# Designs tried in a protein design run: peptides against a protein of PDB entry 4GMN. Part 60

Target 1, 375 residues: chain A of PDB entry 4GMN
Amino acid sequence: RYANITLLALVTLASIGTDFQETLVKGNQGSRESPISAADEEWNGFDDADGDAMDVDQKSSSGEDQEEDYEEIDVKEDDEDDDDDSITSEMQADMERVVGADGTDDGDLEDLPTLRELIQTAVPQLIRLSNLPIDSDESLTIQSHALSALNNISWTISCLEFANGENANIHNAWYPTAKKIWRKTILPILEADSADLKLATQVTSLAWAVARVLHGETPTDGNPHRKFISLYHSSKQQAGGNSNSIEEPEDPFQGLGVKCIGVVGSLAHDPAPIEVNREVGVFLVTLLRQSNNVPPAEIVEALNQLFDIYGDEELACDKEVFWKDGFLKHLEEFLPKMRTLTKGIDKRTQPELRTRADEALLNLGRFVQYKKKHA

## One batch from the design tools (peptide; aimed at target 1 F253)

Design b2_p22_7_s3 (made by RFdiffusion4, then SolubleMPNN; from b2_p22_7, 12 letters changed)
Fold by OpenDDE base, seed 2:
Structure b2_p22_7_s3 (fold): chain B 375 residues (1-375), chain A 22 residues (1-22)
Amino acid sequence: as target 1 above (375 residues)
Amino acid sequence: SFREEVQKRNLELERERFRRSQ
């Protein structure tokens, strides 16, 4: 009884985190729709060209083909509009406030009661549930659902803009909780060194969401970047040996390799220790050098991480790592390989992968030019 | 920075990626 209620609550919290993200995206799109003035370009009608009515007289045959009265079973598709109206009016009001508020810097979420309850009440319980002793399939299921709920909440928050002091109230409320997720949920699971790749994928997804907010302020205790690099390599070795293809997720960007790259890239941002930045930067550049054996989605993520880590020349990592370790040369040498890789992606079967590869290729050319200008 | 001057990122594709992870 308590287990089923706990599982239902965890599934509901995971759903709420998603719906909240969708509403953020819609609210942020609505602010960018400047009314495209419908220029009434009068679609000048196509001229009525003289289609000669060919008179084809075909006459005859009387075949009594049986009207099989296929009763159109009007399968009323009950459009179960699973309008899962799970977006409460309170959540919608919180979302409108997140988009519209000059956030107060005090970390007070007085104006965001749903988000406050998620951060202050729900997340601490999810952290507790993710740390239960695994002694049964039930405890493993509870841990998995708690990790899913933490993932969804953490990703939703990580999709907010925090640059230039935007959403500072949310950032300041989330930041201590994000560090608690890292220290209490992520690190203990990574230290257990489980052969469970499902659990590793869940914790790595959560780690990425958390690290997208904490960046280089993510706790460096126990060298977590090396654990994720090791997990990346271990996942590649296991996929190559057992024809138990861990079903590579149909989405190339949901793969454990992409998630590992996303985590370590995020961990390497300023103010990360220069040695952590170097180890991650060398890892990412090494993927580009070995690109013939690396999935295209991992190359796209590795490039985006390199642009985000080394895109600011005022940072210590620019001089001490990017220029000192000669990363520009490796990026220049990779540019023709990236063009070949991107052209090899079928636009019909993998439209997103192609679009993101075309973007990453464009940015790679621009980044090389930018770094040469700011040398 | 590169982000401010010249980087083109489709942040909607990055957000959409999370919706598909469910």
Scores: peptide ipSAE 0.325, ipTM 0.890, DockQ to the pose 0.509
OpenDDE base, seeds 1, 3, 4, 5: peptide ipSAE 0.322, 0.325, 0.325, 0.323; ipTM 0.889, 0.891, 0.890, 0.890; seed 4 fails the geometry check

Design b2_p22_7_s4 (made by RFdiffusion4, then SolubleMPNN; from b2_p22_7, 13 letters changed)
Fold by OpenDDE base, seed 5:
Order: sequence, then structure tokens, then C-alpha cells
Structure b2_p22_7_s4 (fold): chain B 375 residues (1-375), chain A 22 residues (1-22)
Amino acid sequence: as target 1 above (375 residues)
Amino acid sequence: SFLEEVRRQLLERNRERFRRSL
């Protein structure tokens, strides 16, 4: 009885975190549907001169368009109005305020009562439940659901903009709670060194969400970046041995390897210690050097993390790590490999992975050019 | 800036990734 009520409450809190995220995404898309049509601003291409127009007159023969009559399978959308009425009108109103809050107001969460109760009342209980002694399958189930709820809440908050003092009230309320999740939930689970890959995946997902807000201000106690690098390597050794036991997530970007890269990348941002940044940067660059044995989604994530970490030349890590350790050369040498990798992804079977790889390839070219100009 | 655009793209990708993981 008490277990079922606790599980129902945890599932409800996880659902609330989900629905909050969906409403945030929809609200931010609606405000950003200002047409991307105006960024046709002149890429001032270099004026380099005279290269002869080779007139390759390839008369492409008219292949007959066989109109294959695709029978429209009228998939009746059974509008199962799953009225998952899980979003209270108060939560929706709080979400509309958060999406509309371009406000630099350092104010308390007075105007966000549902978010306040989520951070101040629910999260501390979820932290407690994630730290229960594991003595039964029931306690494992409670821990898993508590981690799921913490993950969904933390990911939702990590999807808010906090740059330039945006959402400062939410940031200020969340920041001490995020540090508490890290120290009380994430670190103890990582230190227990459990062979449970499901638990490792859950805690790594939560760690990524938390580290996306805390960045280099994430607590460095016990060198967590090394624990996630070790977890990355351990996960690769297990996947190579037992081809039968872990359904690789259908989404290449949900893999434990991608999550580990996302965590360590986030941990390496300024003001992270330069040696933490270096160890992460070397790890990420090493993945690019070994790319023949690395899943494409992990390469895409590693590139994005490298761009975010080293995209600012004013940061100490630019001089002390990026330039000093010769990362530009490794990125340049990786460009032709990335082109081959990206072209090898089937657009039909993996459209998202292909799109994300095409973007990462484009950004890699731009990043290399940027760094060469600012050398 | 290039960095701001990459960060924006990363934020949007992570939002979309999270939305699909649910």
C-alpha cells in the first residue's frame, strides 16, 4: 500500500517534469518562429580569383519517372485523447510565465508557486528517496523512479536560458538544489561502483542535466570527470562482450556513451580547474583520433562539447589547453574523417543522426577557420 | 557570435533530445 502510493507519486512527479518540458519547448518555438529567412546575410566569401570554368556539358538522360502510386495508408489517427490532465492549470500558468519571463528580476519564486514547491518541497524528498538503503527490489524500484523524477525536473530546468541574467530568480533557486542533487544523489551512486548499467545510465542522465546548469561550478569532490570517463570506457568493454543483453537505445543520442560525453563536457566549462578541462579536452580529442571505433552520435556530441568549451578565446582554457596542447591540428586532421563519417550515415534510416552530423561537420569547418583567424 | 549560435543549437538539440526520451 505505502509502496504503491510512493510509486504513483514518483510517476506523477516524473510526468509533471515531462509536461513542463513540452510546454517550455512549445512556448519557446512559438516565440522563435520569427522567420529564419533573414539570416541570408552575406557570407563575405574570400574574393579569390580566376579559376577556369570547366564546361562539363553532362547531358543527363531523361529517366522515366515511374510514379509508384504510394497508397496513402489512411492511418486513422485514433485520437486517443489521452487527456493526461497531469498539467494543472497552475503549472501551465507557471510555464507560460517562465517562457515569457525575459525578466532579469532577481526576485523570489513568488510569481512561480508551482515551480517553487517543485524545487523546495518535492526535490528534497526525491533526493531522500534516491538515497534509501537498497535492501529489496522495491527499494531499487523506488530509487529508479526517484532518479527518473529528478532527471525530468533537472532536464526541464536545464532547458531554460540563464545567459545574460535571464531567469535569474529560477537559476538562484535551482543552483543550491542542483548542488545538493550532485552531492547527495549523484556522487554516492557513482562511488558505490555498481555494475548496474541501468542505474549508471539513470545517474549519468541526471548528472548531465545538473551539470548543464552548474557547468564548471559543479562540485569537484572526488574528481567526477574521471569517474564518468571511466564509466565511458567500462560501458564500451561491456557492449563488446554481450551483444545480446542490452537493447541499444533506438535513439543513438540516448546511449550511455553520449551521456558520459555530455557530462564531462559540461564539467569542463569555465570556471573548471584547468587540469579538469585538460583531462576532458584530451579525452574528447582522443575520441576524434579513434573515430573509426566510436559511434557517430558520440562523435557529434564530442564535437559540440569541444565547440562549447573552446569557442571563447578570452577563457584561460583557450591559451592553457586548446593552443598549448595543439587541439587545432587534431580538429583539422579530423575534418576529412568527419566528411566520410557523415556521408556514410543513411539519411533514410537515420535522418536525425545525419542532420546532426551535417551540422557538426559544418560547425567543425567554421570552428577550424575561426581558430586559424584568431591564432 | 559563433559560440552563441553553437550554444543555442546545443540547447535546442538537448531540448528536442529530452522531449523524445520521454
Scores: peptide ipSAE 0.156, ipTM 0.822, DockQ to the pose 0.755
OpenDDE base, seeds 1, 2, 3, 4: peptide ipSAE 0.151, 0.136, 0.135, 0.143; ipTM 0.823, 0.812, 0.811, 0.814; seeds 2, 3, 4 fail the geometry check

Design b2_p22_8 (made by RFdiffusion4)
Pose (drawn by RFdiffusion4):
Structure b2_p22_8 (pose): chain A 285 residues (1-30, 108-237, 251-375), chain P 22 residues (1-22)
Amino acid sequence: RYANITLLALVTLASIGTDFQETLVKGNQGDLEDLPTLRELIQTAVPQLIRLSNLPIDSDESLTIQSHALSALNNISWTISCLEFANGENANIHNAWYPTAKKIWRKTILPILEADSADLKLATQVTSLAWAVARVLHGETPTDGNPHRKFISLYHSSKQDPFQGLGVKCIGVVGSLAHDPAPIEVNREVGVFLVTLLRQSNNVPPAEIVEALNQLFDIYGDEELACDKEVFWKDGFLKHLEEFLPKMRTLTKGIDKRTQPELRTRADEALLNLGRFVQYKKKHA
Amino acid sequence: TAAAEKAARDLTTKAIEKKLDE
């Protein structure tokens, strides 16, 4: 039963995690009672996956169970984070997911992040899940072991398809948990790291530049948030952004539209947003 | 997974555009 009974169940639950995304798209061209697949995924499939993700690992075989369990959690968490939750959008699904997303973080992402060593494959798997979960949590994400510091160190150290880079994952997840209403110091660190990436953009892969610019726009674009005054202005983020604008234009034109298109058109939007962003705040003390 | 990430980036872009329009 081993090869059939356990691994098959996980790979299938993960595929179900992937394919539910097509239900969301096709459903649009036409208490989660209307979404039983999603209801069962959250209430039933996910609790067992958190359990499996936790347990040793005493042996290599259970090293594979953990990995597959992390793959399913990743796919589900990613698909769910493909929903609009800003404002009041999709509130029913948000309440069904948010506590569970907190549990995945506390019970799964955090203990694994506690033992630094040693894997790159596994370090890549946890960051991908953590990025998915934090996209929903948005600074409501737990600040316990100061996880942003660990993901920040993971970025620099793992320095030794552009958007699948682990570095892009480190930028996104740390960037997502630094939105308001996060601890103002947690925000200061993450913001400093994201801006430092620009000041030293001399060797940062273009995709990581685009993610850093999107994360910054996503965080400091509201003057009512304490971190806009407490960090963005207090530390003069505005100067680095104004200085980076010329540097951003050349790197964008350095990208072959023909090989490959997506990064180019994505970077064009970032410079466009970067210009509009330098104006809006320039208008605010 | 790559499709989900692409879709997530589209949502981010739309959210940023809405903030800048405001």

Design b2_p22_8_s1 (made by RFdiffusion4, then SolubleMPNN; from b2_p22_8, 12 letters changed)
Fold by OpenDDE base, seed 2:
Structure b2_p22_8_s1 (fold): chain B 375 residues (1-375), chain A 22 residues (1-22)
Amino acid sequence: as target 1 above (375 residues)
Amino acid sequence: MSEAERRARDLRLKRIQEKLEK
């Protein structure tokens, strides 16, 4: 009984985290739809061209009465109650405030009651549940659901813009909680060195969502970047040895390799220690050099991380790592390989992967030009 | 593609473009 109530509450919290994300999306799209004036282009009627009535002859073939007794499969319309987990009016109002707040209203979390309760009340409980001793399949299930809820919440918050002091109230409320998730949930699971790839994927997804907000301010205790690099390599070794295909997720961007790259890339941002930045930068550039053996989605993510890490010439990592370690040469040498890789992706079977690869290729060209201009 | 990834992409494209125009 208590386990089922806890599971239901965790599923509901995971749903709320998803719906919150969708509402943020809708609100941010509504601000970009300048009403394209529907110019009343009068649809000039298509002229009724005289289609010749071909007389198809009535051949009366009298074929036999096989009374196939079509059993009326009484398709009970199981009204699957689409538990259209209707975004609560409070949650919608919170989202409208987050999206409609011109970045000048440092709206207190008092104006965001649903988000406040999510951060202050729900997340601390999810952290506790994720840290339960694993002694049963029930405790493992509770941990998995707690990680899923933390993941959805953390990803949703990571969709907010925090640059230039935007959403500073939310950032300030989330920041200590994000550090707590890292230290209390992520690090203990990473230290346990579990061979469970499902758990590793869940914790890595959560780590990426958290690191997208904390960046180089992510706690460096235990060198987590090296653990995620090790996890990346271990995941590749396991995929090569056991013909038990870890069902590569249908979405190539949901793979453990992509998630590991996303985490370590985020950890390498300023103000990360230069040595952490270097180790990650060398890892990412090495993936590009070895691109023949790397999934295209991981190459796209590695490029994106390199652009985000080294996109600013004013940062210490630009001089001390990017230029010093000769990364521009590796990126320039990778351009023709990226063109070949991108062209090799079938637009029909993998349209998203192709689109993201085309964008990453465009950005690689621009980034190389930028770096050459500022050399 | 998650909305977070779309937004991160759009911001990246903008930042790279603005740096080429300077």
Scores: peptide ipSAE 0.047, ipTM 0.756, DockQ to the pose 0.388
OpenDDE base, seeds 1, 3, 4, 5: peptide ipSAE 0.033, 0.045, 0.033, 0.037; ipTM 0.734, 0.755, 0.731, 0.746; seed 5 fails the geometry check

Design b2_p22_8_s2 (made by RFdiffusion4, then SolubleMPNN; from b2_p22_8, 12 letters changed)
Fold by OpenDDE base, seed 2:
Structure b2_p22_8_s2 (fold): chain B 375 residues (1-375), chain A 22 residues (1-22)
Amino acid sequence: as target 1 above (375 residues)
Amino acid sequence: MKEQEERARELRQKRINKKLEE
């Protein structure tokens, strides 16, 4: 009874995190009805489904095919329109304020009561639930749902712009909570060294969302970048041995490998310790050197992380790592390989992967040119 | 989600372009 109420509350919190994101997006976009993916889907990152709506001119060829009189079984669709219009008018008003607020500097979420309660009341309980001793299948289920709710909330917040002091109130409210998620939820799970790849995927997704906000200010206790690099390698070793590979997510960008790259890339941003940056940078460049054995989506993510980490020549990591460790040469040598890789992706079967690879290739060419100009 | 990633990708492209033009 209490477990079911807890599960329902966790599912509801996960849904709220998703709906909050959708409303943030809808507040920035005019009303393009993207179909609501089921509230039970853990948001695992950004879905780049560029639906190229090719206008298929349906030329009506008048084929005379026979009227087989299939009896219209009047399946009363009980329209249980569970229009769980769970987007409360308060959430919508909070989203309109986030989109419309010129950055009023008051670090109190007074104008964002729903987001305030989510961060201050809900998230601390989710952290508690994710830290329960795992002694039963019910406790494991509670942990999983608590992680999913934390994931969706953390991803939603990570999608806000915080550059140049934008959304500073939200950033300031989230920052201490994000550090608590990291220290109390992510690190203990990573330290438990569980062979559960599902749990590892959930915690890695959450870690990426959190690290996208904290960047190099992510707590360095226990060298988490090395744990995620180790997890990356361990996941590749397991996939090669047992044909019970975790169902490779249908989306190439939702893979544990991509998530590990996203986490460690985010952890390596300034003001990360130079040695953390170096270890991550060497890892990412090594993926490019070994690209023949690396999934294309992981190459795209590794490139994007390299561009974001080393895109500023004023940062200490540019001189101390990028130039000292000769990363430009590796990027230049990778250009022809990236062209071949990108051209090898079928636009019909993997349109998103192809689009993101074409973009990463374009960026790689420009980035190499930039670095040569500022050498 | 898609739009926010698209925005992040656009910002990356703008940043790289800006640095190339400087």
Scores: peptide ipSAE 0.398, ipTM 0.922, DockQ to the pose 0.304
OpenDDE base, seeds 1, 3, 4, 5: peptide ipSAE 0.410, 0.398, 0.395, 0.407; ipTM 0.925, 0.922, 0.921, 0.924; seeds 1, 5 fail the geometry check

Design b2_p22_8_s4 (made by RFdiffusion4, then SolubleMPNN; from b2_p22_8, 11 letters changed)
Fold by OpenDDE base, seed 4:
Structure b2_p22_8_s4 (fold): chain B 375 residues (1-375), chain A 22 residues (1-22)
Amino acid sequence: as target 1 above (375 residues)
Amino acid sequence: MSEAERRARDLVLKRIQRKLEE
């Protein structure tokens, strides 16, 4: 009885974490549809008077009106609005406030009661449940659901903009909690060196979500970047040896390899130690050099991480790692390989992967040009 | 898969693209 209630509560918290994100995205879309008042900047057109009226002959080709009588199949959309309105009115109101509030207030979530309870009450219990001794299938199930809930909450919060002091109240509330998740949940599971690829995938997803907020301020205790690099390599060795098709996730970007790249990329951001940045940068560049044996989704993620890490020339890692270790040359040498890789992705079978690869290829060209101008 | 992870990827890509267009 208690176990089933705990599992139901964990599933509910995981759902709340997703629904909260949906509301956040809907709220952010509504705020962008504020009509750009066409500021009538009277573009005073250049008065250049040269009136050469080229008479483009109106060839009126009278194409015949074939009235194809498309029978209006009155598909009664039975709007079974199964409005599984899992979003509470309070959660919606909290998300509308998060989108609208330039709130400079010092970590007080008074105006965000649902988010406050999620961070201050729910997350500490989820951390506790994720740290239970694994002695039964029931304890493993509880851990998995606790990790799922922590993952969804952490990903949702990681979608907020915290640059330039935006959402500072939420950032200040989340930051100490994110560090607790890292130290109490992520590190212990990562150190247990479990052969469980499902658990490894869950903890790595959570680690990525947490590291997307903490960046280089993520606790460096025990060199976690090396553990995730090791996990990346170990996952590749296991996939090659056992014909037990762990069903590759239908989404190529949900693979453990992509998640490992996302974690280590996030950990390498300023103010990460230059040595951590270097080890991650070398790892990512090495994936590009070995691209023939690397899934396209991992290449796309590795490129995106490289652009984010080394996109700012004012950072110490630009001079001390990017330029010093000659990363530009490796990116330039990879451009023709990326074009071939991207063209090899079938748009019909993998439309998302193709789109993301086309974007990453475009950005690689831009990034190489940017770095050449700032050399 | 959490829809949270998918949307987060889209936001990251849009951020990277903006930084490279400036």
Scores: peptide ipSAE 0.056, ipTM 0.741, DockQ to the pose 0.697
OpenDDE base, seeds 1, 2, 3, 5: peptide ipSAE 0.021, 0.056, 0.050, 0.055; ipTM 0.629, 0.746, 0.737, 0.745; seeds 1, 3 fail the geometry check

## One batch from the design tools (peptide; aimed at target 1 N151 E161 W208)

Design b2_p23_1 (made by RFdiffusion4)
Pose (drawn by RFdiffusion4):
Structure b2_p23_1 (pose): chain A 285 residues (1-30, 108-237, 251-375), chain P 23 residues (1-23)
Amino acid sequence: RYANITLLALVTLASIGTDFQETLVKGNQGDLEDLPTLRELIQTAVPQLIRLSNLPIDSDESLTIQSHALSALNNISWTISCLEFANGENANIHNAWYPTAKKIWRKTILPILEADSADLKLATQVTSLAWAVARVLHGETPTDGNPHRKFISLYHSSKQDPFQGLGVKCIGVVGSLAHDPAPIEVNREVGVFLVTLLRQSNNVPPAEIVEALNQLFDIYGDEELACDKEVFWKDGFLKHLEEFLPKMRTLTKGIDKRTQPELRTRADEALLNLGRFVQYKKKHA
Amino acid sequence: AFREEAEKTALEQWRERKPPEFD
């Protein structure tokens, strides 16, 4: 029963996590009662995966169960975070998911992040999930073990397809949990790290530059948020952004449109947004 | 307004991405 009973069930739940994404796309070309697959995934499939993710690990075999359990959580969390939840969009699904997303963070991502050592494969798996969960949580994400510090340290230390880099994952998740209404100090640290990435863009992979610019635009583009005055202006983020604009132009043109296109077109949008961003705030004390 | 545009752009780019596979 082992190879069939357990591993097969996880790999299939994870595939179900992946393929539900196609239901969302195809559904558009035409109390989660209308989405039973999603309803079952959240209420039934996810609680068991959190359990499995927690347990030792006493043996290598259970080392694989944890990994597969993390794969399913990752696929489901990612697909769900592919929904628009800004404003009042998709509110029914947001309420069904948000508490569970908090649980996954507290019961799964956090205990695993507590024991620093040792794996890169596993460190990559947790960050991917944490990034998926924080995309929905948006600074409402728990600030307990000061997780942003750990993901920040994970980025620099793991320094030793451009958008699958672990570093891109570290930028995204730390950037996502630093949106409002996060602790203003947590935001200060994360913002400082994201800006420092630009000041020292001399050696940062282009994809990590694009993610850092998108995260910054995503965080400090609202003058009503305390962090726009408390951090963006108090620490003069504007100067580094104005200084980075020329540096950003050359690196973008340094990317072969023909080999490969996506990063190039994505970086073009970031410089475009970077220019528009330098203007909007330049207009605000 | 700008934040909303940025969120839409980020979301579109996010949708274009795939989660990693675990071996």

Design b2_p23_1_s1 (made by RFdiffusion4, then SolubleMPNN; from b2_p23_1, 13 letters changed)
Fold by OpenDDE base, seed 3:
Structure b2_p23_1_s1 (fold): chain B 375 residues (1-375), chain A 23 residues (1-23)
Amino acid sequence: as target 1 above (375 residues)
Amino acid sequence: SFREESRRQILEFHRSLKPPVIE
């Protein structure tokens, strides 16, 4: 009885996290509709005058109006407006404020009461539930649902813009909680070294969402980047041996390999220790060198991470890692391979993967040119 | 930065976070 109520509450919290993400997506799309200035290109009508008016005799065939009396079957559309508006009006108002707010810097969420309660009340309970001793199938189920809820909340928050002091109030409220998720949920699960790939996928997804906000300020205790690199390699070894179809997620970007790359890439951003940055950078560049055996989605993610980590020449990692370890040469050598890889993706069967690969290829060419200009 | 020069549209990976299907 109590278990079922706890599970229902965890599922509800996971759904709320998803619904908030969808609302943020819709809000961001509305603001990026820059009015396509209808350039009234006055299509100067070509004056080509001469076309002979062939008199097509419109024979007025008097088709008999058979009034077939279709009985209006009054299908009572029971508008079961299952407006299961899972988004309360308060949640929607909080999301509208997040999209529109010139956020005051003070970390105060007084104007965002639902988000405040989510961060300050719900997330600490989810952290507690994710850390329960696993002694039963019930405790394992509770952990999985708690991780799912934490994942959805953390992903939603990671989709907010925090550059240039945007959403600083949310960032400042989330930052200590994100560190707590990392230290209390993610690290203990990674240290338990469970052979459970489902649990590993859940914790890695959560770790990526958290690391997308914390970046190089993610706690380096116990070298978590090495654990995720090891998990990446271990996941590849298991996929080769047991033909037990761990159903590859239908979305190629939801794979454990992509998630591992996303985590370690995020961990390597400034102000990460140079040695952490180097180990991750070498890992990512090595994936490009070995690309024949790497899924296209992982290559796309690895490229995006490399562009984001090494896109600023003023950072210490540019001189001490990118240039020192000769990464430009490896990126240049990868360009023709990326063209072949991208062209091999069918646009009809994998439109998203193809679009993202085309973008990553374009950006790879631009990035190589950029780095040559700023050498 | 490369982001500024490239005018990279961050394709926000709208990963549909599939809610856990309660089986």
Scores: peptide ipSAE 0.272, ipTM 0.754, DockQ to the pose 0.344
OpenDDE base, seeds 1, 2, 4, 5: peptide ipSAE 0.265, 0.262, 0.262, 0.266; ipTM 0.798, 0.790, 0.786, 0.761

Design b2_p23_1_s2 (made by RFdiffusion4, then SolubleMPNN; from b2_p23_1, 13 letters changed)
Fold by OpenDDE base, seed 2:
Structure b2_p23_1_s2 (fold): chain B 375 residues (1-375), chain A 23 residues (1-23)
Amino acid sequence: as target 1 above (375 residues)
Amino acid sequence: SFREEARRRNLAFLRSLKPPVIE
């Protein structure tokens, strides 16, 4: 009875985290229908569905009108308008304020009561629940749902722009809580060295969301970057041995490998220790060198992380790692491989992966050209 | 600057995550 109420509350908090994200997205995009992931689904990142806005003015070459008779599949609009009106009027008002608020510097979320209650009341309880001793299947289920709720909330907050002091009030409220999630939830689970790949995936997703806000200010206790690199390698070894296919997530970007890359990439940002940056940078560049054995989605993520880490020439890691360790040569040598890799992705079966690979390829060319100009 | 373009790519990655705040 109490467990079911706890589970329902955790599912509700996970749903609220997702709905909050969707409302933020809708508030920023206008009326583009992001696909409503079922409220019960763990939000694992943004679906890159909207990548199509590169207005490539492809001039109409007059290719012949093959009238392919698209049979009008009468898709019965089963208007299951499950308008799950789960977006409280208060949450919507908070979202409108987050989108409209020129960041008043007061670290009190007075104007954001729903977000305040999520951060100050809900998250501390979720941290507590995620730290319960696992002694039963019920306690494992509670931990999993607590992690999912923390994941959805953390991802949603990580969506906010915090650059240039934007949303400083939210950042300041979240920052100490994010560090608590890291120290009390993420690190203990990573240290337990569980063979549970589901739990590892959940904690890695959460770690990525948290690290996207904390970056190089993420607590360095226990060298977490090495733990995630180890987890990356361990996940590859397990996939090769037991034909228990970890159900490769239908989305190639939801894979544990991608999540590990996202975490360690985020951890390597300034002001991360140069040796942490170096170990991560070498890991990422090594993936590019070994690209024949690396999933395309992991290559895309590794490239994006490399661009983000080393895109600023004013950072110490540019001189001390990027140039010193000769990363430009490896990136330049990878360009023709990336072109081949990208062209090998079928646009019909993996449209998102192809789009993101095309973008990463374009960015790689630009990045190499930039670094050559600023050498 | 490439910092602006890296920021615009970080913003485009963050915009592939977040829809672009149209200024």
Scores: peptide ipSAE 0.040, ipTM 0.696, DockQ to the pose 0.123
OpenDDE base, seeds 1, 3, 4, 5: peptide ipSAE 0.022, 0.028, 0.044, 0.021; ipTM 0.674, 0.673, 0.706, 0.641; seeds 1, 4 fail the geometry check

